# Ledger of designs, part 339: peptides against a protein of PDB entry 6RGO

Target 1, 392 residues: chain A of PDB entry 6RGO
Amino acid sequence: MALKLLGFNQDATCFSVISSNKGVTIYNCDPFGKCFELEKSTSNDEELDFLVEMLFSTSLIAVVDKTIGASKRKKLKIVNTKRKATICELTFPHEIMDVIMNRKIICVVLKSDQIFVYDISCMKLLRTIDVRGEKLKSTSKFRNSEAVGDIGVRVSLSTDNNSILCYSSYSKSDKENAPLNDIVVFDALKCIQINVLPAVHQSNIVCIACSPDGMLMATASEKGTIIRVFKTIDTENDEPILVNEFRRGSRPSRISEMKFNHDNTLLACVGESDTIHIFALPVTTTEADANEDDTLQQSSHSLSSSINGLQYISKGLANRFGKIIVSKIPTQSQQRHVAYIKIPENAKYRIGFPKDTTNTIHICGEDGNYLVYSIPRNEVGPCTLVKSNTFD

## One batch from the design tools (peptide; made by RFdiffusion4, then SolubleMPNN)

Design b2_p28_6_s2 (from b2_p28_6, 12 letters changed)
Fold by OpenDDE base, seed 5:
Structure b2_p28_6_s2 (fold): chain B 392 residues (1-392), chain A 28 residues (1-28)
Amino acid sequence: as target 1 above (392 residues)
Amino acid sequence: VTFSKFDEKEYQELLKEAEEELKKYEEE
């Protein structure tokens, strides 16, 4: 059967899949099993496509039927999974491209490059963000998104109640083909723009991950060779703070998903490559009680790669148009993965970090495997398989 | 944007159930 992965929920307690025969199925991770099934309303011969966003492990889900030819691609449904009932149905002016939520906010991304921000408590519209701005309203050239892998606005939302929304935006270039290489950081509750990170890559951003607390953001471009991690709120001299630059690989490969773990110590990435990469983030030790004397000379050569402050040498030549170009960090200072998982070639995988086990990663594949891995702490190497299940 | 279906009472019941589920998961 053809499986299509939708992904994990916010805390990796559940994942959702599309089965061509059954429709949408949600699995619980522990104990492993089917917890919800939504039957398809379409003929057997149509390629099923859905968006499913879960509110953690709760009975509240958002569903969009994206199946080609379906009049439903503009409809968001809020479903009670226990009752198997649609409680709310919203119709948008354009096709829904993405839906993301936390305990406070639902964000709906449209093909029009608009983000609709809703208060989940009452489904009231708080804000409409127009990412194209005034200039692009005249270019009614909807990129026929069929041919070039759907270069649209990317979003990520913090899983906490602060509701930090990161989204890709068009650079200030007067060119009709401005890349989506700026990031906007937005307080979704207050409806205020907090920060703008200009030109974080040279090409379109195709993947964004916000940390659970909203303090960090990871970005990847169409090349998928370099991942950059920034602070979301803080700035140094009105410039974005680049915390890390990771090298996934030398060969271009699309990154489909990135996730932080719950304590911001790890960043995982997955995509079209045979490898899930896990990177270590510097633990910001708060300057608290470094007073205790304990001289234990444990000569463990922890790879304290002295993260000498990557001074974002924004010797971006202020070219006549005021574009700050993110300087390439020298390739020698680019960190590699600390851990990895090998996955089958051409199998699409999704990743999630469970809340309670910061050194564990959940993965699921279109091959029907749900796998739990332990991440090594003290050495660079492969992750260890702890648990495996299969689904259909 | 138009609501084609919205039962406010059923929606508040769904949210209440979800909040109770989320609270249990934070207490475990």
Scores: peptide ipSAE 0.522, ipTM 0.920, DockQ to the pose 0.878
Fold by OpenDDE base, seed 3:
Structure b2_p28_6_s2 (fold): chain B 392 residues (1-392), chain A 28 residues (1-28)
Amino acid sequence: as target 1 above (392 residues)
Amino acid sequence: VTFSKFDEKEYQELLKEAEEELKKYEEE
């Protein structure tokens, strides 16, 4: 049977899949098993396509049927899984490209490069973000975005109540083909733009991850060779917004998903490569009380790669020329993976980090494998398989 | 954007059920 992965929920307690014969199935990770099934409404051998976003492991899911016709692709359904009932149905002006949620916010991304931000408590629209509208104030030509293939606005939302939304935006370049290489950081609760990170890559951003607390974000371009990690908030201490630069590989390969673990110590990435890469983030020790005693030799290999070379040219011209945040970081500061998982070639995988175990990663494949790996702490190497299950 | 279906009472009940589920997972 052809499986299509939809992904893990926010805490990796569940994952969703499309089965060509059954429709949407949601699996619980522990104990492993089916927890919900949405039957295929149509007997046609049409390739099923859905968006499913869960509110953690709850009975609340958002569903978009992308299989048949432009009308269904514009409909967001809120479903009670216990009742198997559609409670809310919203019709949008354009096709839905993505849906993300946390305990406070639902964000709906349209093919029109619009983001609709809703208060989950009442389904009231808090904000419409028009990612093109910011460009249109500078450049009069609506290029029909129909010709820009798989390149659209990418989003990620913090899983906490801070509800930090990171999204890709068009650079202010006068070129008719301005890349989606800016990042906007948005407080979805307050409806305030916190920050704008201009030109974080040379090409379009195809993957974004926000940390669970919204304090960090990771970005990857179409090349997928370099992953950059940024602070979402400017700290008063003139600290560089760019905190890490990771090298996934030398060959171009699309990154489909990135995830932070729950304590912001690890970043995982997956995509078209035969390898899931896991990177260690430097623990920003807030100088909380260094009470002397416990000499636990955490060999903090302080990879103090002194990113000294980012001279923040602080001076007041920041308004017109977006701060060149990405100076060419010398190739010497590019960290490699700390851990990896080998996956079958041509199998699409999704990743999730469970809340309770910061050194465990959940993965699932279109090959029907659900796998739990332990991440090595003290050595660079392969992850260890701890648990495996199969699904159909 | 148009609502083609919205039962506010059923939606608030779904949210309440979801909040009760989330609390159980925070107490375990």
Scores: peptide ipSAE 0.519, ipTM 0.918, DockQ to the pose 0.917
Fold by OpenDDE base, seed 1:
Structure b2_p28_6_s2 (fold): chain B 392 residues (1-392), chain A 28 residues (1-28)
Amino acid sequence: as target 1 above (392 residues)
Amino acid sequence: VTFSKFDEKEYQELLKEAEEELKKYEEE
């Protein structure tokens, strides 16, 4: 059967899939099993397409049927899974491209590059963000809507109650073909822009991940070779703080999903490549514990071994787009432990981090595999398979 | 944007059930 993955919920306790014969199925991860099924509304052999966003493991789901007709693609349904009933139905002016939620906020992304921000407690519209309208204020020329290929606004929302929304925006460059390479950081509760990170990549951003606490974000461009991790809120001299830069690979490959673990110590990425990559993040020691004045005067002799750490200052970014002053990432030891999982070639996978086990990753594939891996912390190497299940 | 269906009472019941479910997962 053809499976299409919708992904994990916020805490990786459930995942959703489209089965061509059944419709939408939601699986519980532990104990593994089918917990909900939404039957297809039509007998037609049309390729099923849905958006499903779960509120964690709850009976509240948001569903968009993208299969049939321009009208359904504009409808968001809030469904009670226990009752199998549509409680709320919203119709939007344009096709829904994405839906994300946490305990406080629902964000609906439209093909028009609009983001509708709702208070989940009452389904009140808090804000309409018009990403094109922001561009038009900077660049007087409307792009004709025709060239909106596979490039649209990308969003990620913190899973916490702070509800930090990161979204891709158009560069302020007067070029008719301005890329979606800016990031806006938005407080979705207060409906205020917190930060703008200009030109974080040279090409369109195709993947964004916000950390659970909203303090970090990861970005990837169409090239998918470099992942950048920034602070969301904090700035140095009004410039974006680049915390990490990771190389996924030398070959271009689309990244479809990235996720932080719950303690911000790991970043995973998946996409068109045969490999899930897991990067170690430095623990941000809050400066608070530096006050234990443990005056152990160990006279560690200054072996000034001049490790000529090749500052690969990529000189190339300096000239044409404003100097992203890559603040001197302190050359802390480049031994970022990287773990990996090999996946079948051409199989689409989704990733999730469980809350309770920061060294575990959940993955599921369109091949019908649900897999749990243990992540090595102290070494670079493959993840260890702990559990496997199959679904259809 | 238009609401074609919204039962506010059923929605508040759904949210309450969801909040009670979320609490159980935080206590385990």
Scores: peptide ipSAE 0.521, ipTM 0.920, DockQ to the pose 0.906
Fold by OpenDDE base, seed 2:
Structure b2_p28_6_s2 (fold): chain B 392 residues (1-392), chain A 28 residues (1-28)
Amino acid sequence: as target 1 above (392 residues)
Amino acid sequence: VTFSKFDEKEYQELLKEAEEELKKYEEE
């Protein structure tokens, strides 16, 4: 059967798939098994396409039928999975491109480059963000939406209650073809813009990941060779803080998904390549609990030497035109992966990090494999397979 | 944006059930 992956939920306790014969299926990760099924409403041999966003492992899901030719591509449904009932149905003016949620917020991304922010407690609209409307103040010509292929506004939301929303925006270039290479950081609860990171890549941003706590953000361009990690809220002299720059590979390859683990120590990426890459992030020791005395001297000598190279906080040259250019970390200081997983070249995979085990990663493939890997802590190398399950 | 269906009572019941499920998962 042709499977299409929808992805993991926020804490990697569940994942969703489209089966051509059955419709949408949700699997529980532990114990492994089918927990929900949404039957196909149409007998037609049309290729099924859906958005499904889960509220963790709860009975609340958001569903969009994106099937080609369907009039339903503008409809968001809130479904109670226990009752198999649609509780809420919203119709938008444009096609829905993405839906993301946490315990407080639902964000709906439209093909019009609009983001609708809702309070989940009452489905009240808090904000409409018009990513094009900000561009229109600088450039008169709308690109007709038909000719720009798979390039649209990308979003990521923190899984915590702080509800930090990161989204791609158009650069203030006078060029009719301004790339989606700016990032806006937005408090979705207060409806306040917190930060703007200008020109974080030279080309369009195609993947964004926010950390669970909303303190970090990872970005990748359509080239997918470099991943940049920024602080979301913190600034230094009103300039964006670049924490890490990772090199995924030498060849261009699209990154489809990135995820942080729950303690912000790891960043994973997956895409069109035969390899899931896992990068280590420097542990920011918060200076807080420095008070207690105890003398344990022991030999932390060896691993310190390789981390010292990253303190090139390259002071951004404020070029004369007031454009903050995120200074490129020198190519020599670009970190490589610390761990990897080999996957089949033609299989699409999705990734998730479980809450309770920061060194474990969940992956699922359109090949029908659900796999749990252990990530090595102290060595650069392959991840170890811990558990394997199959689904159809 | 238009609501074609919204049962406020069923929605508040769904949210309450989801909050109770989330609370149990945080206590385990």
Scores: peptide ipSAE 0.522, ipTM 0.919, DockQ to the pose 0.888

Design b2_p28_6_s3 (from b2_p28_6, 11 letters changed)
Fold by OpenDDE base, seed 3:
Structure b2_p28_6_s3 (fold): chain B 392 residues (1-392), chain A 28 residues (1-28)
Amino acid sequence: as target 1 above (392 residues)
Amino acid sequence: VTFAKFDEEAYKELLKEAEEELKEYEEK
């Protein structure tokens, strides 16, 4: 059967798949098994396409049927999985491209580059973000930029109650084809823009991950060779917003998904390559009171590669050239993966980090494999397979 | 954006059920 992966929920307790014969199936990770099925509404051999976003392991899901006709692609359904009932149905002016949620917020991304932010408690619209609208005040040409292909606004939401929304935005370049290479950081609860990160890549951003606490964000471009990690908020201490730059590889390859673990110590990425890469983040030990004696020489080789070379161009020139956040980081400061998983080249995989086990990663494949790996702590190497299950 | 369907009572119940499920998961 052809499987299409939708991905893991926020805490990697469940994952969703599309089966060509069954429709949408949600699996529980532990104990492993089916927890919900959404039957195929049509007997036609049409390729099934859905968006499914779960509220953790709860009975609340958001569903978009993308299979049949332009009308369904514009409909968000909130479904009670226990009752198998549609409780809410919202119709949008444009096709829904993405849906993300946490305990407080649901965000709906449209093909029009609009983000609708809702309070989940009452489905009240808090904000409409128009990612194009900041440019379009002058030229009424709706370019039907049929953005040729899969290039649109990307979003990620913190899984905590801080509800930090990171999204890709168009650069201020006067070029007609400005890339989606800016990032906006937005407090979705307060409806306030926190930060703007200009030109974080040379090409369109195709993948974004927000940390669970919303303090970090990872970005990858169409090239997928470099992953950048940023602080979402400027700290008072003039610390660089760019905290890490990772090299996934030398060859271009699309990154489809990135995720932080729950303690912000690891960043995983997956995509079109035969390899899931896992990167270690430097733990910012807040130097709180290390008064207590205990001599546990855990040789945390803090690869504090002194990124001393980011000379802050002084405050005065910042107004005319937006802060060039991406100075040419010397190729020597690009960290490699600390761990990896080999996957079949022809199988799409999705990743998730469980809450309770910071050194464990869940993965699932369109090959019907659900796999749990242990991540090595002290050595650069392959992850160890701990558990495997199959699904159909 | 138009609401084609919104059952506010069933939505409040779904949220309550989800909050109970989230609490039971945090207590394990």
Scores: peptide ipSAE 0.537, ipTM 0.929, DockQ to the pose 0.909
Fold by OpenDDE base, seed 1:
Structure b2_p28_6_s3 (fold): chain B 392 residues (1-392), chain A 28 residues (1-28)
Amino acid sequence: as target 1 above (392 residues)
Amino acid sequence: VTFAKFDEEAYKELLKEAEEELKEYEEK
């Protein structure tokens, strides 16, 4: 059967799939099993396409039927899964490209590069963000650059109540073909822009992940070779703080999804490659507890020698990005513990981090595998398979 | 944007049920 993955919910307790024969199915991760099914409304041999966003493990889901005709692709349905009933139906002026939610906010992304921000408690519209409108104000050129191909506004929302929304925006370049390589950080509750990270990549941003707490953001471009991690809110001299830069690989490959774990110590990425990569993030110890007077003697032993290896940060890129103050990433950056999972070639996978186990990752594939892996913390190596289930 | 359907009472009930479910999950 052809499966299409919709992904995990916010806490990786459930995942959603499209089955060509059944429609939308939602699985619970533990205990593993089918918890909801939305039957196919039409007997037609049309390829099923849906957006489904769950409110964690609750009976509240947002659904967009993208299968048939331009009219359905503009409809957001809020469904009670226990009652199998559509409670709310919203019609948008343009096709819905993405839907994301947390306990406070629903964001609806349109093909028009508009983001509609709703208060989930009453479905009141809080804000319409017009990413094109902001570009047009900056560039004065009304070229309806139809987003050429699969390039559109990308969004990520914090899973906490702070509701930090990160979205890709067009650079203020007077060039008609300005890339979607800026990031805007937005407080979705207060409806205010908090930060703007200009030109975080040379090409369009195709993947964004916000941390659960909204304090970190990961970005990847169309090249998918470099992942950058920034602070969302904090700035140094009005400049963006680059926390980490990871290399996924040397060969270009699209990254489809990235996720932080619950404690911001891991970043996972998946895409068109045969490998899920898991990167260790430095633990930001808040300096608050450093007041313990531990008079540990300054044994001045000259750890001078072994710094030489990482000189291949190509000197050339630093000049054309405005001074991204690469704040001195403390030289402790050498032992980036990297874990990996091998996945079948050409199988699409989705990833999620459970809240309960910060060293565990959930993955599911269009091959019908749901897999739980343990992540090594102290060494570079493969993840260990802990649990396996199959779905259809 | 147009509401084609909005059952406000059923929506308040759905949210209340979801908040109860979320609370029960955080207590485990």
Scores: peptide ipSAE 0.546, ipTM 0.932, DockQ to the pose 0.904
Fold by OpenDDE base, seed 2:
Structure b2_p28_6_s3 (fold): chain B 392 residues (1-392), chain A 28 residues (1-28)
Amino acid sequence: as target 1 above (392 residues)
Amino acid sequence: VTFAKFDEEAYKELLKEAEEELKEYEEK
């Protein structure tokens, strides 16, 4: 059957798929099995397309029918999965491009480059963010951007209650075709912009990931060769803090998804390549628990030598023209993956990190494979397959 | 944005059920 992946929920306890014959199916990861099915309402041979966003493993889901020709592409439905009932239906002025949620908020991204932020407790609109309207305040000439190509506003939300929203924005360049290469960091609960990261890539940002705690953000451009990790809230002298620069590869390849693990020690990426890459993040030792156990001094020596490249980040070339160019980490200081998973060529995969096991990754493919891998801790190498299941 | 349907009582019940499910998951 033709499968289309919708992805994992926030804690990788469930994943959702579209089956051409059945409609939307949600699988539980452990124990593996179907937990919900939304039957196809139409007998038409039209290719099904949906957005499904879950509130973790709960009975609350958001659903958008994106099927071509459907007037429903502007409708968000909140569904109780236990009752199989639509509880709320919202109609938007434009097509819905994305829906993200946590325990506090729902964000709805429109084709108009608008983000609607809702309080989940009552479905009250907290804010409308107009990413295009912010550009228009700087650029007098509307070109009719009739070519709403595959490049739109990207969003990521922290899975915690802090509700840090990261989104791509248009650079303030006087060029009519300003790229989506700025990032805005937004407190979605307070409805306050807390940071702006200008020109984080040379081309449009096509993938972003926020850490579960909202303290880190990963970005990738259309080239997908370099991933940058920034602090979201913290700044140094009002400048953005670049924490890591990872090299995925030398060949251009689109990254479709990135995720942090729950302790911010790993970043995974997947896309059009035959390889899922997993990168190690430097453990920020918070000074707090240094008090008690004196004994285990010895073995920490060997990994320290590769971290020395980070000291050169601070000399940002304040170029004379007031453009904060995020200083590229020298190509010699670019870290590679610490682990990888080989996937079939041209197979679309999605990734998730479970909460309980920081060195485990869940993956699922349009080939009908659900796979659990163990990530090596102390060596650079392939991940080990721990569990496999199939779905159709 | 227009609400085509909003059952406020059923939505409060759905949220309560989801909060109970989330609490039971955090206690395991």
Scores: peptide ipSAE 0.539, ipTM 0.929, DockQ to the pose 0.903
Fold by OpenDDE base, seed 4:
Structure b2_p28_6_s3 (fold): chain B 392 residues (1-392), chain A 28 residues (1-28)
Amino acid sequence: as target 1 above (392 residues)
Amino acid sequence: VTFAKFDEEAYKELLKEAEEELKEYEEK
């Protein structure tokens, strides 16, 4: 059967898939099995497309029917999975491109480059962010979103209650075709802009991940060769703090998804390549006052590469030709993966990090495989397969 | 944006059920 992956929930306890024959199915990861099914409403051999966003493992889901030709691509449904009932239906002015949620907030991304922020407790609209409208204030012409296929506003939301929203915005360059290469950090609860990271890549940002606590964000461009990790809130001398720069590869390859683990020690990325890459983040040992006592000398060679603060002097010196000079981070500061998983080249995979096991990653493929891997911590190498299940 | 359907009572119940489910998951 043709499967299409929708992805994991926030804590990787569930994942959702589209089956051409069945419709939407949600699987529980442990114990592995079907927990919900949304039957196909039409007998037509139309290629099904959906968005499904879960509120963790709860009975609350958001569903959008994105099937081509369907008049439903503008409709968000809140569904009670236990009752199999649509409780709320919202109609938007434009096609829904993405839906993300946590315990407090639902964000709805439109093809119009608008983000609608809702309070989940009452479905009240808190804010409409107009990413295009922000660009107009800077005199830059809009990119015709119709011509650019998959290039639109990207979003990521912290899974905690702080509800830090990171989104891609248009560069303030006077160029008609300004890239989506700025990041805005937004407090979704207070509806305030916290930070702006200008020109974090040379090309459009196609993937963003926020850490669960909202303290870190990862970005990748269309080129997908470099992943950058920034602090979201903290600044140094009013400049964005670059924490890490990772090299996925030398060849261009699209990154479709990135995720942090729950303790911010790992960043995983997946996309069009045959490899899931896992990167180690430097543990900022907060010098908690470790009182003197217990002697256990386990010589964990923590590669405390004290990356002394590479002041990412994002002096975007627009040269005389309007080239954004992204400061060349020295190639010597670019870290490689610490772990990897090989996947079939033609299979789309999604990734998730479970909450309770920071050294474990969940993956699922359009090949019908759900796989659990252990991540090596003491060596650079392949992940070890721990569990496998199949789905249809 | 328009609400085509909003059952406020059923939504309050769904949220209550989800909050109970989330609490039971945090206590494990």
Scores: peptide ipSAE 0.554, ipTM 0.933, DockQ to the pose 0.890

